# Designs tried in a protein design run: peptides against a protein of PDB entry 3J47. Part 42

Target 1, 121 residues: chain A of PDB entry 3J47
Amino acid sequence: IRLTNQLKSLKGLQSKLKDVVEYLDKVINKELPINHTILGKLQDVFNLLPNLGTPDDDEIDVENHDRINISNNLQKALTVKTNDELMVIYISNLVRSIIAFDDLIENKIQNKKIQEQRVKD

## One batch from the design tools (peptide; made by RFdiffusion4, then SolubleMPNN)

Design b2_p16_2_s3 (from b2_p16_2, 11 letters changed)
Fold by OpenDDE base, seed 1:
Structure b2_p16_2_s3 (fold): chain B 121 residues (1-121), chain A 16 residues (1-16)
Amino acid sequence: as target 1 above (121 residues)
Amino acid sequence: LLKALDLLELLKSLKE
């Protein structure tokens, strides 16, 4: 149940991100007027995104070491979650392909039996 | 068929 809800939420997020990209492309192409309220809310969303970048190794102050460890742990947790979700999708597609192949084999065997009967009559 | 059903059940258990 939990993984299903997470996958549904991720698909919903992907759709919303696509709608945001399509909106930004229309604004860039001057097809739509700039809406400062929408841009402000998008900036707020970007400011709330977890820092997934390793800070460039050029600012290792002791306060950055805790931030680097938190970023690396968060990136690792997101990578593991993404890999598990991709594995479930892969296995689901593999099962669908096996079922479709089994049905194809059965249909081919039945069609051969029908052809062999028609040649004996 | 049977092995595909077992794998579908395993996927349901992982998805819960």
Scores: peptide ipSAE 0.046, ipTM 0.727, DockQ to the pose 0.054; fails the geometry check
Fold by OpenDDE base, seed 4:
Structure b2_p16_2_s3 (fold): chain B 121 residues (1-121), chain A 16 residues (1-16)
Amino acid sequence: as target 1 above (121 residues)
Amino acid sequence: LLKALDLLELLKSLKE
């Protein structure tokens, strides 16, 4: 259930990103007027994204191959960091589930003792 | 309780 909901949310995000690309293509093709409010919101989103390796195109002398390798290394490093953070969250949820199970066992033992006392009285 | 502590210690060792 939880994994299916995350996959559904990711698919929903992918659909919205596709709609944004289709909108930008229509604006580039002059099928729609430039909406400065939408463009400003897109710029805000891009400014919040980690720089995935656009060194400013103003340095003409680094071969496109080295920039692609740096971008891939940064993307890999961000993916590893995100995976480690998700692993810590998963572990924390697993521990909480085990504690809750231990508490349930203890409550069941206590309830059994209370029932055994009530049968002796 | 004791098994939950052992698991926490194992998880701490996995994080290092």
Scores: peptide ipSAE 0.039, ipTM 0.721, DockQ to the pose 0.042
Fold by OpenDDE base, seed 5:
Structure b2_p16_2_s3 (fold): chain B 121 residues (1-121), chain A 16 residues (1-16)
Amino acid sequence: as target 1 above (121 residues)
Amino acid sequence: LLKALDLLELLKSLKE
């Protein structure tokens, strides 16, 4: 029972990973538009992956070293890209908040001028 | 308003 449930869970994970790869291939081939929300969640998954470059297993087969270096470079590139995207979103939200605050001040000034005109008439 | 437009233009230039 326990082993069968683990195997079923792993098969379910494998199916989901296959669906993600198929989606990415369609995006690369320009068959589907880039969805930034899906890419952001995928980046979060990569950022939560254990560092694929902890060399704590004493059998460095030479073929694994190149894959580990590529994976570490990819992980670093994804982390930098995620930070830059979050920074752009943060700055955009700050600018929107500043505009909304400026509009609120202008609306208050206009409302005050209208009230002062109504008291003079 | 004018300074907020300048900031939006600067952000567009950083995206290119």
Scores: peptide ipSAE 0.037, ipTM 0.707, DockQ to the pose 0.043
Fold by OpenDDE base, seed 3:
Order: structure tokens, then C-alpha cells, then sequence
Structure b2_p16_2_s3 (fold): chain B 121 residues (1-121), chain A 16 residues (1-16)
């Protein structure tokens, strides 16, 4: 559920981002009139995005250091979360392999016992 | 075996 929901949410975000790009392209091409309300909301979204880049060279050094620390903390948190998700997948596959091996050993032991009984009769 | 099944079900529930 959680990984599937995350993948679905990411695909949904990708689709929405594509729709935004297609809208902006239509506005640039003058196929649609400029809607200032949509552009204002899009600007609000960009202003709420964490700065994922190097701060542009024109903002004062003190706010840049806090933004760099926040960006590094966010990047670290995203990396840790990704590693934890990959670890869960890895352990799940390992456990599945151990179960399949145990079942194989049990089946071989049972088959050997049945053969040994047939040789004594 | 049983504890590995329980862990697998838990991990499967997290994956779902």
C-alpha cells in the first residue's frame, strides 16, 4: 500500500506537471489567453518549492546559509527515506528466498523418507 | 519459518 501509493502519487504529480507545461506552452503560443489567477497560483507553488539549486548569487549571505542548511537537511531526509524503502524491499526479498529454501529442504527430506520406506517394503 | 512469515506479511503490508 505505502510504496504503491507513493508511486501512484509520483505518477499523479508527473501528470499534473505535464498538464502545467502544456498549459504554459499554449499560453506562450497565444492559443489561450493569459489567466493571471492561474499564473499567481503557479507563482505561489514555485515560492513554496524548496530551493533544490545553488542559491542565485544575488541573495544576502545569511539567508543563503539557512536555505543551504534547509536544502541539505531536506536532501538528507529524502536520501534516508529512499534508503529505508530500499532496505524494506531488500529484506522482503531475502526473507522470501529463505522461505523458498526452507520449503525446498523440507520437500527433499520428505521425498527421501518416502523413498527409504519404499526400499524397505 | 513462522517469524519470517510474520516479518514478510509486515513488510508486504508496508510495501502495499
Amino acid sequence: as target 1 above (121 residues)
Amino acid sequence: LLKALDLLELLKSLKE
Scores: peptide ipSAE 0.047, ipTM 0.728, DockQ to the pose 0.069; fails the geometry check

Design b2_p16_2_s4 (from b2_p16_2, 10 letters changed)
Fold by OpenDDE base, seed 3:
Structure b2_p16_2_s4 (fold): chain B 121 residues (1-121), chain A 16 residues (1-16)
Amino acid sequence: as target 1 above (121 residues)
Amino acid sequence: LQKALDLLLDLLAQKL
């Protein structure tokens, strides 16, 4: 359930990012008028996102090399944290399944003992 | 993270 929800949320984010790219392409191609309110909100989103080093950062200023390294370190830290959280969820679900199997075995053993007592009375 | 793994391993060790 949690992993499926994370995958669904990630796919939903990917779809929204694609819609933003398609909007920007239409604005660049002059198919749509420039909406300053949408561009302002998009700038706010870029200011809140870690600068995930785009392959296009090689064309704007030698001062970005330290920002690219900080960005790559932050992207790596976010990836490690996400993998660790997924591992804890996987192990938690495995342990829950083992406990539920153990409780099922105990219930079967108890039911067998109750049947054996009823045959001796 | 480590503390949550340790707690899950301890819970598993109590049931085996």
Scores: peptide ipSAE 0.051, ipTM 0.734, DockQ to the pose 0.048
Fold by OpenDDE base, seed 5:
Structure b2_p16_2_s4 (fold): chain B 121 residues (1-121), chain A 16 residues (1-16)
Amino acid sequence: as target 1 above (121 residues)
Amino acid sequence: LQKALDLLLDLLAQKL
């Protein structure tokens, strides 16, 4: 049950991310007009991504051998704990931003369908 | 961490 729910949630998130990519491709191809509100929410998503691109915080601690290991282990443990807590907040805000963005895309698609129906009547 | 991730996945599964 728990693993099946986790897999369902991840598949649903993957589907929403695919719909976002398909929307961006249509905007790049000029098939849809640029929506600044949608682009603003996409920027919020990128600003909430954990910076997967700085391997530089693990290389500064190798050169002071021999007298501060207890304070550095406590600081490293507090930094790891704080990073884990911040990562949960960032993931939570990221997921909220992705959902709000998907709801805006769906609302735009529905509004377009309603306008196309009104032009046929 | 793991319990909070599991809660977020459960909330996502309820909304999808």
Scores: peptide ipSAE 0.045, ipTM 0.693, DockQ to the pose 0.093
Fold by OpenDDE base, seed 2:
Structure b2_p16_2_s4 (fold): chain B 121 residues (1-121), chain A 16 residues (1-16)
Amino acid sequence: as target 1 above (121 residues)
Amino acid sequence: LQKALDLLLDLLAQKL
C-alpha cells in the first residue's frame, strides 16, 4: 500500500510537471497570454529547487566554481541520504518478512502438536 | 531464524 501510493504520487507529480512544460511552451509560442501569478509561483519553485548544476556548465567564470562545487556536493549528499533512507526501508521490510515467517513456522509447529495429541486420544 | 533476525535488528539500529 505505502509504496503504491508513493509511485502514484510520483506519477501525479510527473503529469503536473508535464502540464507546466506544455503551458510554458504555449506562452513562448505566444499562443497564451503571460499569467504573472503562474510565473511568480514558478519562480518560487525554481528558488526552492536545489541547484541541479548540470555538469555541462564548464564555461561559467572561476568565481562560480565554489558555488558549482557546493551544488554538486549538495546533490551528492542528497543522493547518499536518499540511498540510506531506502536501505532502512528495505531492511525494515526484510525484518517484517522474517517475523511473519517465524510466526508461520510457530503456528505450523503448534498445529502439528495439536494433531498429534488428537490422534493419541 | 533468531540469529538472522537479531543481525537485521542490529543493522537497523546502526542505520537509525
Scores: peptide ipSAE 0.048, ipTM 0.720, DockQ to the pose 0.044
Fold by OpenDDE base, seed 4:
Structure b2_p16_2_s4 (fold): chain B 121 residues (1-121), chain A 16 residues (1-16)
Amino acid sequence: as target 1 above (121 residues)
Amino acid sequence: LQKALDLLLDLLAQKL
């Protein structure tokens, strides 16, 4: 239930992102008039997104540099946090796999000893 | 993070 809801929410977000890209392409191609209200909401979304990519070094005013640095620091912090969470999950699964492998070896050794006893009786 | 890693290492060390 929880995982299915997360996957459904993520698919819904992906569909909305696709609709936004298709809208932007139509606006760039002059197939649709620029809606400043939609563009303003899209700017709000981009301002809440971590800076996706190095802007190639062409001309955005010095006043945006501090906002870009704050957004890059937030992105770096989110990326580090996500990497740390994934690392804990990975190590936890690795440890569980090693423990299960050890239990399997012990069970095989015990079963072999029981078979060797049955051949001696 | 570190405390969770230490706990996982302790659980591994108790099993070996």
Scores: peptide ipSAE 0.059, ipTM 0.756, DockQ to the pose 0.042

Design b2_p16_3_s1 (from b2_p16_3, 10 letters changed)
Fold by OpenDDE base, seed 3:
Structure b2_p16_3_s1 (fold): chain B 121 residues (1-121), chain A 16 residues (1-16)
Amino acid sequence: as target 1 above (121 residues)
Amino acid sequence: LERLKELLELDDLLSG
């Protein structure tokens, strides 16, 4: 139950992030006017995010190298964690599929026995 | 079957 709720929440977050990207692309392409209130809220969200980006090569001051390494380590750690969570989800779904298949086999066996009894009567 | 139930219980523990 908890894992399914987490997966559903992550899918919901992914959909919302996609909508934000699509909005930003429309603003960049001048298809929509710039809304400063939306941009301010997006900036607040980005300020709450851990630094996950590689800084663009144009701001390589020596102080950024340690921050880049920390960022890359954090991104790697999040990627590993995500991979492990996906592996658990995969195994769980596989096990559930095997159980459902076993139940199907047992139901077929029972149905066959009932048919064989009806033919003998 | 019982071993598969144990795997589901372990999955629930890892998800916590």
Scores: peptide ipSAE 0.138, ipTM 0.800, DockQ to the pose 0.049
Fold by OpenDDE base, seed 4:
Structure b2_p16_3_s1 (fold): chain B 121 residues (1-121), chain A 16 residues (1-16)
Amino acid sequence: as target 1 above (121 residues)
Amino acid sequence: LERLKELLELDDLLSG
């Protein structure tokens, strides 16, 4: 149940991100007026996102090197978390497939017994 | 079968 809910939530997030991109493209193309309230909320969302961007190597500020290391550590932590979640999903699906296969075998055995009984009657 | 159901229940708990 939780995995299906997580996948549904992720799909919902993906759809919302697509809608945001389409909105921004329309604003860039001057098809829609700039809404500063929407842009402010989007900026707040981006400020809450981990800095996953490769810093363009063109700013030699020593302060950027510590931020790059922190960003890399955060990216690694997110990657590990994602890998662990994917592993759990994989194991869940494997177990469900084995159970379904066992049920199929049992059903085939039962059906065979029913057919053999019908031939004897 | 029963052990696999227990593993599925454990997995549902860990996926929480």
Scores: peptide ipSAE 0.130, ipTM 0.798, DockQ to the pose 0.048; fails the geometry check
Fold by OpenDDE base, seed 5:
Formats: C-alpha cells, sequence, structure tokens
Structure b2_p16_3_s1 (fold): chain B 121 residues (1-121), chain A 16 residues (1-16)
C-alpha cells in the first residue's frame, strides 16, 4: 500500500514536471508571458524532490528497483534540464532588469541636465 | 550598456 502510493505520487509529480517543461518551453518561445507564481511553486516542488525520492529500505523486490531507478534517473534528468531552463530564464530577467535600470538612470541624468539648462536661461 | 546588450543577445541565443 505505501509503495503504491509513493509510485502514484511520483508518477503524478513526473506528469506535473512535464506540464511545467511544456509551459517553460512556451515561455521561452514567447508564446506565453512569464508567470512568477508558477516559477515559485516549481521551486517549492524542487526543494521537496530530495525528500520524495528516498524509498524507505523496507522490501523492494528487484523488479521494482529497476523501475524506480529508471524513474529516478528520468526525474533527475528532467530536474537538471528544468534547472538549466530556469537558470536561463532567471539570467534573462536579471539582464532585462539591469538594462531597464540603466535606461532609467540615463533618463534621470538627461532630465537633470535639461532642468539645469532651463535654470541658466 | 554595450556589454549588457551583448548579454541580452547571448540570452536570446540560449533561449533559441
Amino acid sequence: as target 1 above (121 residues)
Amino acid sequence: LERLKELLELDDLLSG
């Protein structure tokens, strides 16, 4: 019973991770806007992943161990891929934010120069 | 500014 529930939970997590990757691919392709709430929930899921992957050492038949290892390896590969995609999205947003701040600073400098010229006239 | 534009171009390449 406990093992079946863990396997069902793992399959449910894998399906959700797939849906998230498909969502991230659409965001990367600019088909959808970035949703920070989805990214935050995804981070929470990733922080829980190490706790979801430890089968309690009680009575794993050898046939279930290979399926668990394949599932864990696929989940690990999906985790690495998703972490890389999230890193790219994070860097992208950071760079865009820095550029927007640079433009804001330059606009403030220009506005100050225009005000100083108007006070001299 | 120019270095940030290069980083944006690199980001666009990584996102493609």
Scores: peptide ipSAE 0.128, ipTM 0.787, DockQ to the pose 0.049
Fold by OpenDDE base, seed 2:
Structure b2_p16_3_s1 (fold): chain B 121 residues (1-121), chain A 16 residues (1-16)
Amino acid sequence: as target 1 above (121 residues)
Amino acid sequence: LERLKELLELDDLLSG
């Protein structure tokens, strides 16, 4: 139940993020007027995001090298954590599939025994 | 079967 709810929540988040991208594209293309309230909220969201290093700021002053390394370490740590979480999800689904298969085998064996008994009576 | 149920319980604990 929990895992299915997490996957559903993630799919819901992905859909919402797609809607945000589509909105921003329409604003960039001047198809929609700029809503400053929406842009302010999006800016707040981006400011709360961990700085997933923009690799393209060529302003490598020596003080930024430590910040870039910290950002890369954070991104790596998030990637490892995400991989570990996905591994747990995979193992959980595998175990559930094996249990369901075992139950199916047991049910087939029981049904066969019941059928054989009915033919003898 | 029983060992797989224990693994599922551990997984539910780790996911929590």
Scores: peptide ipSAE 0.143, ipTM 0.802, DockQ to the pose 0.048

Design b2_p16_3_s2 (from b2_p16_3, 11 letters changed)
Fold by OpenDDE base, seed 5:
Structure b2_p16_3_s2 (fold): chain B 121 residues (1-121), chain A 16 residues (1-16)
Amino acid sequence: as target 1 above (121 residues)
Amino acid sequence: TDLLKQLLELSNLIEG
């Protein structure tokens, strides 16, 4: 019973990881818009990965220490890369919002000038 | 106008 439940949970995790990879591939290929909520959750997963890979300190064979350090460095590099990509997207969206706001202000100024001209005629 | 053009160019550079 316990082993069967662990195998079922692992298969469920594998399916979810496949869905995540497929989503990321579609985002990279610009087939889908970037979803900040999904990327934030992925970032949380990457931030938790170093904690999932800490072997219990009670039997570190010296050969595993280099592999663990490489894994932790890779996970940290992936987290930094994901954060930089998110930052770029946030800056792009901020710039677009500023442009749209400036256009709205200019349109209001022009409309006010047109109304003031119509009242003088 | 000039600021908006610069911001648009920056946005395009960040998306590219």
Scores: peptide ipSAE 0.042, ipTM 0.721, DockQ to the pose 0.039
Fold by OpenDDE base, seed 1:
Structure b2_p16_3_s2 (fold): chain B 121 residues (1-121), chain A 16 residues (1-16)
Amino acid sequence: as target 1 above (121 residues)
Amino acid sequence: TDLLKQLLELSNLIEG
């Protein structure tokens, strides 16, 4: 019973992974528009993947070495892209904060001028 | 006003 449920869960994961590959192939081929929400969730999944490039010290056949290098390059590319997106969001939020502070400073200066006029009258 | 314009321009350059 437990082993059969694990096998069923693994088959379900394999099916979902196949659907993701088919989606990515359609996006690469420009058959479907890029969905940023799906892409962001995929990036989150890849950032949570353990480093597939740490060989446990068991004999790496030459075919596994190329797969490890491809996996490491993909993980690095996804990490760089995520960092660039986070940098854009950070700068946009910083700009919005500076704008909000400028408006607060201007409002404070105006309020001070109004108070100084009321004391002279 | 001038600072707001410069910051908006910077935001657009980063998002573009």
Scores: peptide ipSAE 0.047, ipTM 0.724, DockQ to the pose 0.037
Fold by OpenDDE base, seed 2:
Structure b2_p16_3_s2 (fold): chain B 121 residues (1-121), chain A 16 residues (1-16)
Amino acid sequence: as target 1 above (121 residues)
Amino acid sequence: TDLLKQLLELSNLIEG
């Protein structure tokens, strides 16, 4: 029972991976529009994948080395792109926070001036 | 004011 369920789950995963590949091929061929939500989820999946090409598992035949290198290069490229996007968002939020802080200081200065005028009248 | 204008311009450049 447990082994049969694991095999069924693995077959289900394999089918889903095939559907993702077919989707990506259609997007590359411009047959389908790019869905940013799907791409974002794929990036998240690739960022969660263990480095499939740390050479510390002495059991992967030399024929898979090129596929592993391609996978690692893709994962690195996706990680760099994600980091750049996150950096942009971070800087934008930082700038907004600084602007909001300066506006708060200016409002405080103006309120102080108004209070000083009311005490002189 | 000048710093805020520069920061706003930088923000717009980053979002664009």
Scores: peptide ipSAE 0.047, ipTM 0.726, DockQ to the pose 0.036
Fold by OpenDDE base, seed 3:
Structure b2_p16_3_s2 (fold): chain B 121 residues (1-121), chain A 16 residues (1-16)
Amino acid sequence: as target 1 above (121 residues)
Amino acid sequence: TDLLKQLLELSNLIEG
């Protein structure tokens, strides 16, 4: 029972990975437009993957060196792009916080002026 | 005021 459920879950994951590959092939072939939401989710998946570029030091077949370099370059490119996207979100939130703080200061200044007028009457 | 308008415009450009 437990082994059958694990096998079913693994087959389900394999099917989803196949659907992702088929989608990427269609995007590469320009059959489908690039969907940024799907690419963002794929980046999140790759950021959660263990570093596939460290096979333990004992079997570097020369043919795997090109695949390891491609994997490392892809992981680096995905990390840079994720950092840039997070930086954009961070700047947007910072700007919103500065605006909200300025509005609070202006409201405090106006309230102080109204109180000073009421004390002079 | 002018700095805040520029920051708001930048925020809208980033979110757009």
Scores: peptide ipSAE 0.044, ipTM 0.715, DockQ to the pose 0.039

Design b2_p16_3_s3 (from b2_p16_3, 11 letters changed)
Fold by OpenDDE base, seed 5:
Structure b2_p16_3_s3 (fold): chain B 121 residues (1-121), chain A 16 residues (1-16)
Amino acid sequence: as target 1 above (121 residues)
Amino acid sequence: LDLLKKQLELQKLLEG
């Protein structure tokens, strides 16, 4: 019973990971727009993964140093790329907020002018 | 209008 439930849970996780890969492939192929919320959650998952590329700690032989460097370089490259992507998103959201604020100010100025005209008539 | 031009310029700077 316990082992069968663990295997079922692992198969469920594998299916969800496949769905994520298929989604990312569609985004890369421009079939779907980039969803920043999904990308941020994927980042959180990658940041919680303790090592993307260590097979188990049971062979201490000198070939692991290059794999650890490649894994650290991949993790660093993913972290830098993701920081840059988050910065782009942050700046885009900031600019959208500034535009929305400008439009709000202009709308208030126009509404005030309309009220001042109605008081003169 | 000028803010929209500035947004487009910032977006181009981030894509380069």
Scores: peptide ipSAE 0.061, ipTM 0.749, DockQ to the pose 0.040
Fold by OpenDDE base, seed 3:
Structure b2_p16_3_s3 (fold): chain B 121 residues (1-121), chain A 16 residues (1-16)
Amino acid sequence: as target 1 above (121 residues)
Amino acid sequence: LDLLKKQLELQKLLEG
């Protein structure tokens, strides 16, 4: 359940990002009028994103190379942390499934013993 | 019960 929800959330985010790219491409190609409200909300999203190594095309200043490396390190650290969290959830779900099978086997054994006793009485 | 302990041990190994 939790792993499936994280994977679904990630796929949902990927789909939303694709829809944003397709919208921006249509605006660039002049197929759609520039909506300043959508662009403002997109800018708010980019400002809230941990600096993901997109050089803002408007900050040509000499600090960009260290910020890009720090950003790439932060992205890598977030990716590693996400992978570790997914592994913990995967193992947790495997162990829960094994426990549920063990309990099912034990319940079957107990039910069989009760039936064998009732046939002897 | 031992499987739950093993889960916690594996979780600690992934967090360390």
Scores: peptide ipSAE 0.081, ipTM 0.776, DockQ to the pose 0.046
Fold by OpenDDE base, seed 4:
Structure b2_p16_3_s3 (fold): chain B 121 residues (1-121), chain A 16 residues (1-16)
Amino acid sequence: as target 1 above (121 residues)
Amino acid sequence: LDLLKKQLELQKLLEG
């Protein structure tokens, strides 16, 4: 249940991100007028995202190297945390699958014993 | 029962 819900949520997020990219491509291609309300909401979402390092390639100031290193360290820490959470989920599901397989084997053995008793009676 | 305890032990080891 928990994994299926997380996978469903991730697929939902991926679909929404695809819809946003497709909308932005249509706006760039001048197929749709710029909706300032949608653009403002997208800007609010991007402002709430951790700074995952767009190098603004256009300001040569020595202060950007420390911010880039901090952003890279934050991105690395978020990636490690996400990988650890995914690993816990993966191992938990593997163990659940092994338990369910063990219970299935035991149920098959018991059902076979019951059937062998019914054939002897 | 013992495999469920082992799952909880493994989860605690990965969260630490």
Scores: peptide ipSAE 0.068, ipTM 0.745, DockQ to the pose 0.044
Fold by OpenDDE base, seed 1:
Order: C-alpha cells, then sequence, then structure tokens
Structure b2_p16_3_s3 (fold): chain B 121 residues (1-121), chain A 16 residues (1-16)
C-alpha cells in the first residue's frame, strides 16, 4: 500500500512536470499568452530548487570550474541518496512479501493438520 | 523470526 502510493505520487509529479514543460514550450513558441502569475510561481519553484546547474553566467572562468564541480557533486549526491532510499523501500517490500508468503504457507500447513485430526476423530 | 528482524532493520535504515 505505502509503496504503491509513493509510486502513484511520483507518477503524478512526473505528469505535472511534463505539463509545465509543455506549457513553457507553448509560451516560448508564442502559442499561448504569457501568464505572469504562472511564471511567478514557476520562478518561486526554481528559486526553492537547490542550484543543480546554474553557474551565474556573470563571473569569470576560474570560479565557474569550482561552482560547476560543486553543483555536479550536489546533483550526484541527491541522485545517490534518492537511489539508496528507493532501493531500501524496494528491499523492504520484498521482505514483507516473503514474510507474508511464509505466514500463508505455515497457516495452510496448520489448517491441513487440523483437518487431518478431525477426520481421525 | 530472522526475516522479521531484517524487516525492522531495513525500516530503521529508511527512517535514518
Amino acid sequence: as target 1 above (121 residues)
Amino acid sequence: LDLLKKQLELQKLLEG
């Protein structure tokens, strides 16, 4: 149940992100009027995102290499952390499924023993 | 029993 809800939430987020990209592409192509309220909310979302790849285009070639390395390291660290969390969730659900099958097998064996005893009495 | 302990350990690793 909890994993299915997380996967559904992630699919819902992916769909919303796709809808945002398609909206931005239509605004760039002048197919839709610029909604300043939507653009302001998107700017707020981008400002809340950790700097995953904007070296500010305005400061000199030597600081850009260290800032690009720091942003790449942060992006890599967030990707690794997210992968590790998803892996532990996956393994936890496998273990829960194995335990539920073990309990089901044991319950079937016990029920069979009880039926065999009732046929002997 | 050992599978239940492993589940509890994996759950603690998710909460850390």
Scores: peptide ipSAE 0.076, ipTM 0.752, DockQ to the pose 0.049

Design b2_p16_3_s4 (from b2_p16_3, 10 letters changed)
Fold by OpenDDE base, seed 4:
Structure b2_p16_3_s4 (fold): chain B 121 residues (1-121), chain A 16 residues (1-16)
Amino acid sequence: as target 1 above (121 residues)
Amino acid sequence: TEILKQLLELDKLKNG
C-alpha cells in the first residue's frame, strides 16, 4: 500500500512538472502572456529545491565553493536515503515472492495428496 | 513455514 501511494504521488509530481515545463515553453515562445504571479510561485518552488545542478563553472565567485559542498552533501544524503528505501522495497518484494512460491508448492502437494486419496477410494 | 512467517514479520516491521 505505501509503495503504491509513493509511486502514485511521484507520478503526480512528474505530471505537474511536465505541465510546468509546457507552460514555460509557451511563455518563452510568446504563445502565452507572462503571468508574474505564476512566475513568483515557480521561483518559490525552485528556491525550495536543493541545488542538484552542477553550477556552470562560468561564475567565478569564490563564495559559491561552500554552497557547492553543501549541495553535494545534500544530493548524497538524498541518494543514500533513496537507495535505502529502494533496498527495503526490493527485499520486501523478494520475501513476498518466496512466500507466495512456498504457498503454491504446498497447495500443489496437498492437491496431489487429495487426488491420490480419491484414486484409492 | 516458521522461517517464512518470521521473514513476513520482519518485512512488516521494515514497512511500518
Scores: peptide ipSAE 0.044, ipTM 0.702, DockQ to the pose 0.043
Fold by OpenDDE base, seed 3:
Structure b2_p16_3_s4 (fold): chain B 121 residues (1-121), chain A 16 residues (1-16)
Amino acid sequence: as target 1 above (121 residues)
Amino acid sequence: TEILKQLLELDKLKNG
């Protein structure tokens, strides 16, 4: 259930991002008037996004090193969290595969025993 | 068998 809900949520996010791109393209092409309220909200969204790795070339070398380290630490923390979540999904799928294989072996052993009994009667 | 069943139940709870 959770994985299906995550996939559905991701598809919903993808659709919404597509709608935002289509809106921006229409505004750029002057098909729609600029709505400053929508642009302000989009700017707020971009300002809330973790700064994913462009050092703006125009701020003094000492603050850039701390921001680069913070960005690298945040990227590393997000990567580690994602890897841990993927590892859990992988282990879960592996366990399901092992159980299915065990059940298959047990069924084959039982079927063989039934056939050997029928040949002795 | 029993350990694998417990792992399957934990997996169902986690992925449910």
Scores: peptide ipSAE 0.041, ipTM 0.694, DockQ to the pose 0.045
Fold by OpenDDE base, seed 1:
Structure b2_p16_3_s4 (fold): chain B 121 residues (1-121), chain A 16 residues (1-16)
Amino acid sequence: as target 1 above (121 residues)
Amino acid sequence: TEILKQLLELDKLKNG
């Protein structure tokens, strides 16, 4: 249930991101007027995102180098945290699968015992 | 049964 809900939420986020890209493409192509309120909200989202871009090598200002290193460290920390969370979910699903398999074995053993008893009677 | 109880307890500790 939890993994399915996370996948559904992630698919929902992916759909929304696709809609944003399609909107931006239409604005670039002049098919839609520029909405400054939407662009302002998108800028707020981008300012909250860790810089997921490799810096294009074209402006080595010393102030950007420290910001880039901090950004890369934040991205790495988020990747590690996400990996640890995924490991927890994986172990939980593995445990549930083992329990379900044990229940299947126990049911099969019980059914066999019932059948052996019916043949003796 | 005992191994399954331990695995279930580990699942609870990780999902808590």
Scores: peptide ipSAE 0.046, ipTM 0.707, DockQ to the pose 0.043
Fold by OpenDDE base, seed 5:
Structure b2_p16_3_s4 (fold): chain B 121 residues (1-121), chain A 16 residues (1-16)
Amino acid sequence: as target 1 above (121 residues)
Amino acid sequence: TEILKQLLELDKLKNG
């Protein structure tokens, strides 16, 4: 019972990871637009992952230090890249929001002018 | 209007 439940949970996690990979492949292939909310959640997952390449503390071999440094550099590069991508998307959404707000103001000004003309006729 | 058109064009260049 306990082992079968652990196997079922691991299979569930594997399926979720596969769905994430398939989503990222579609985004890379420009089949889907980049979603900043999904990308932010992926960043949170990568930041919560134990350093991908800390071998468990029980083998001090000199080969592990280079792998740990490469992993830490890769993790840092991925975090910086993801942060820059999120910043660009955030700025783009901010610009779109400002444009939508300007269009709303212009529509209100036009509606006011139309009402003022109808009162003079 | 003109500044917002320029911002929209910059957004297109960043997402292109």
Scores: peptide ipSAE 0.043, ipTM 0.718, DockQ to the pose 0.040

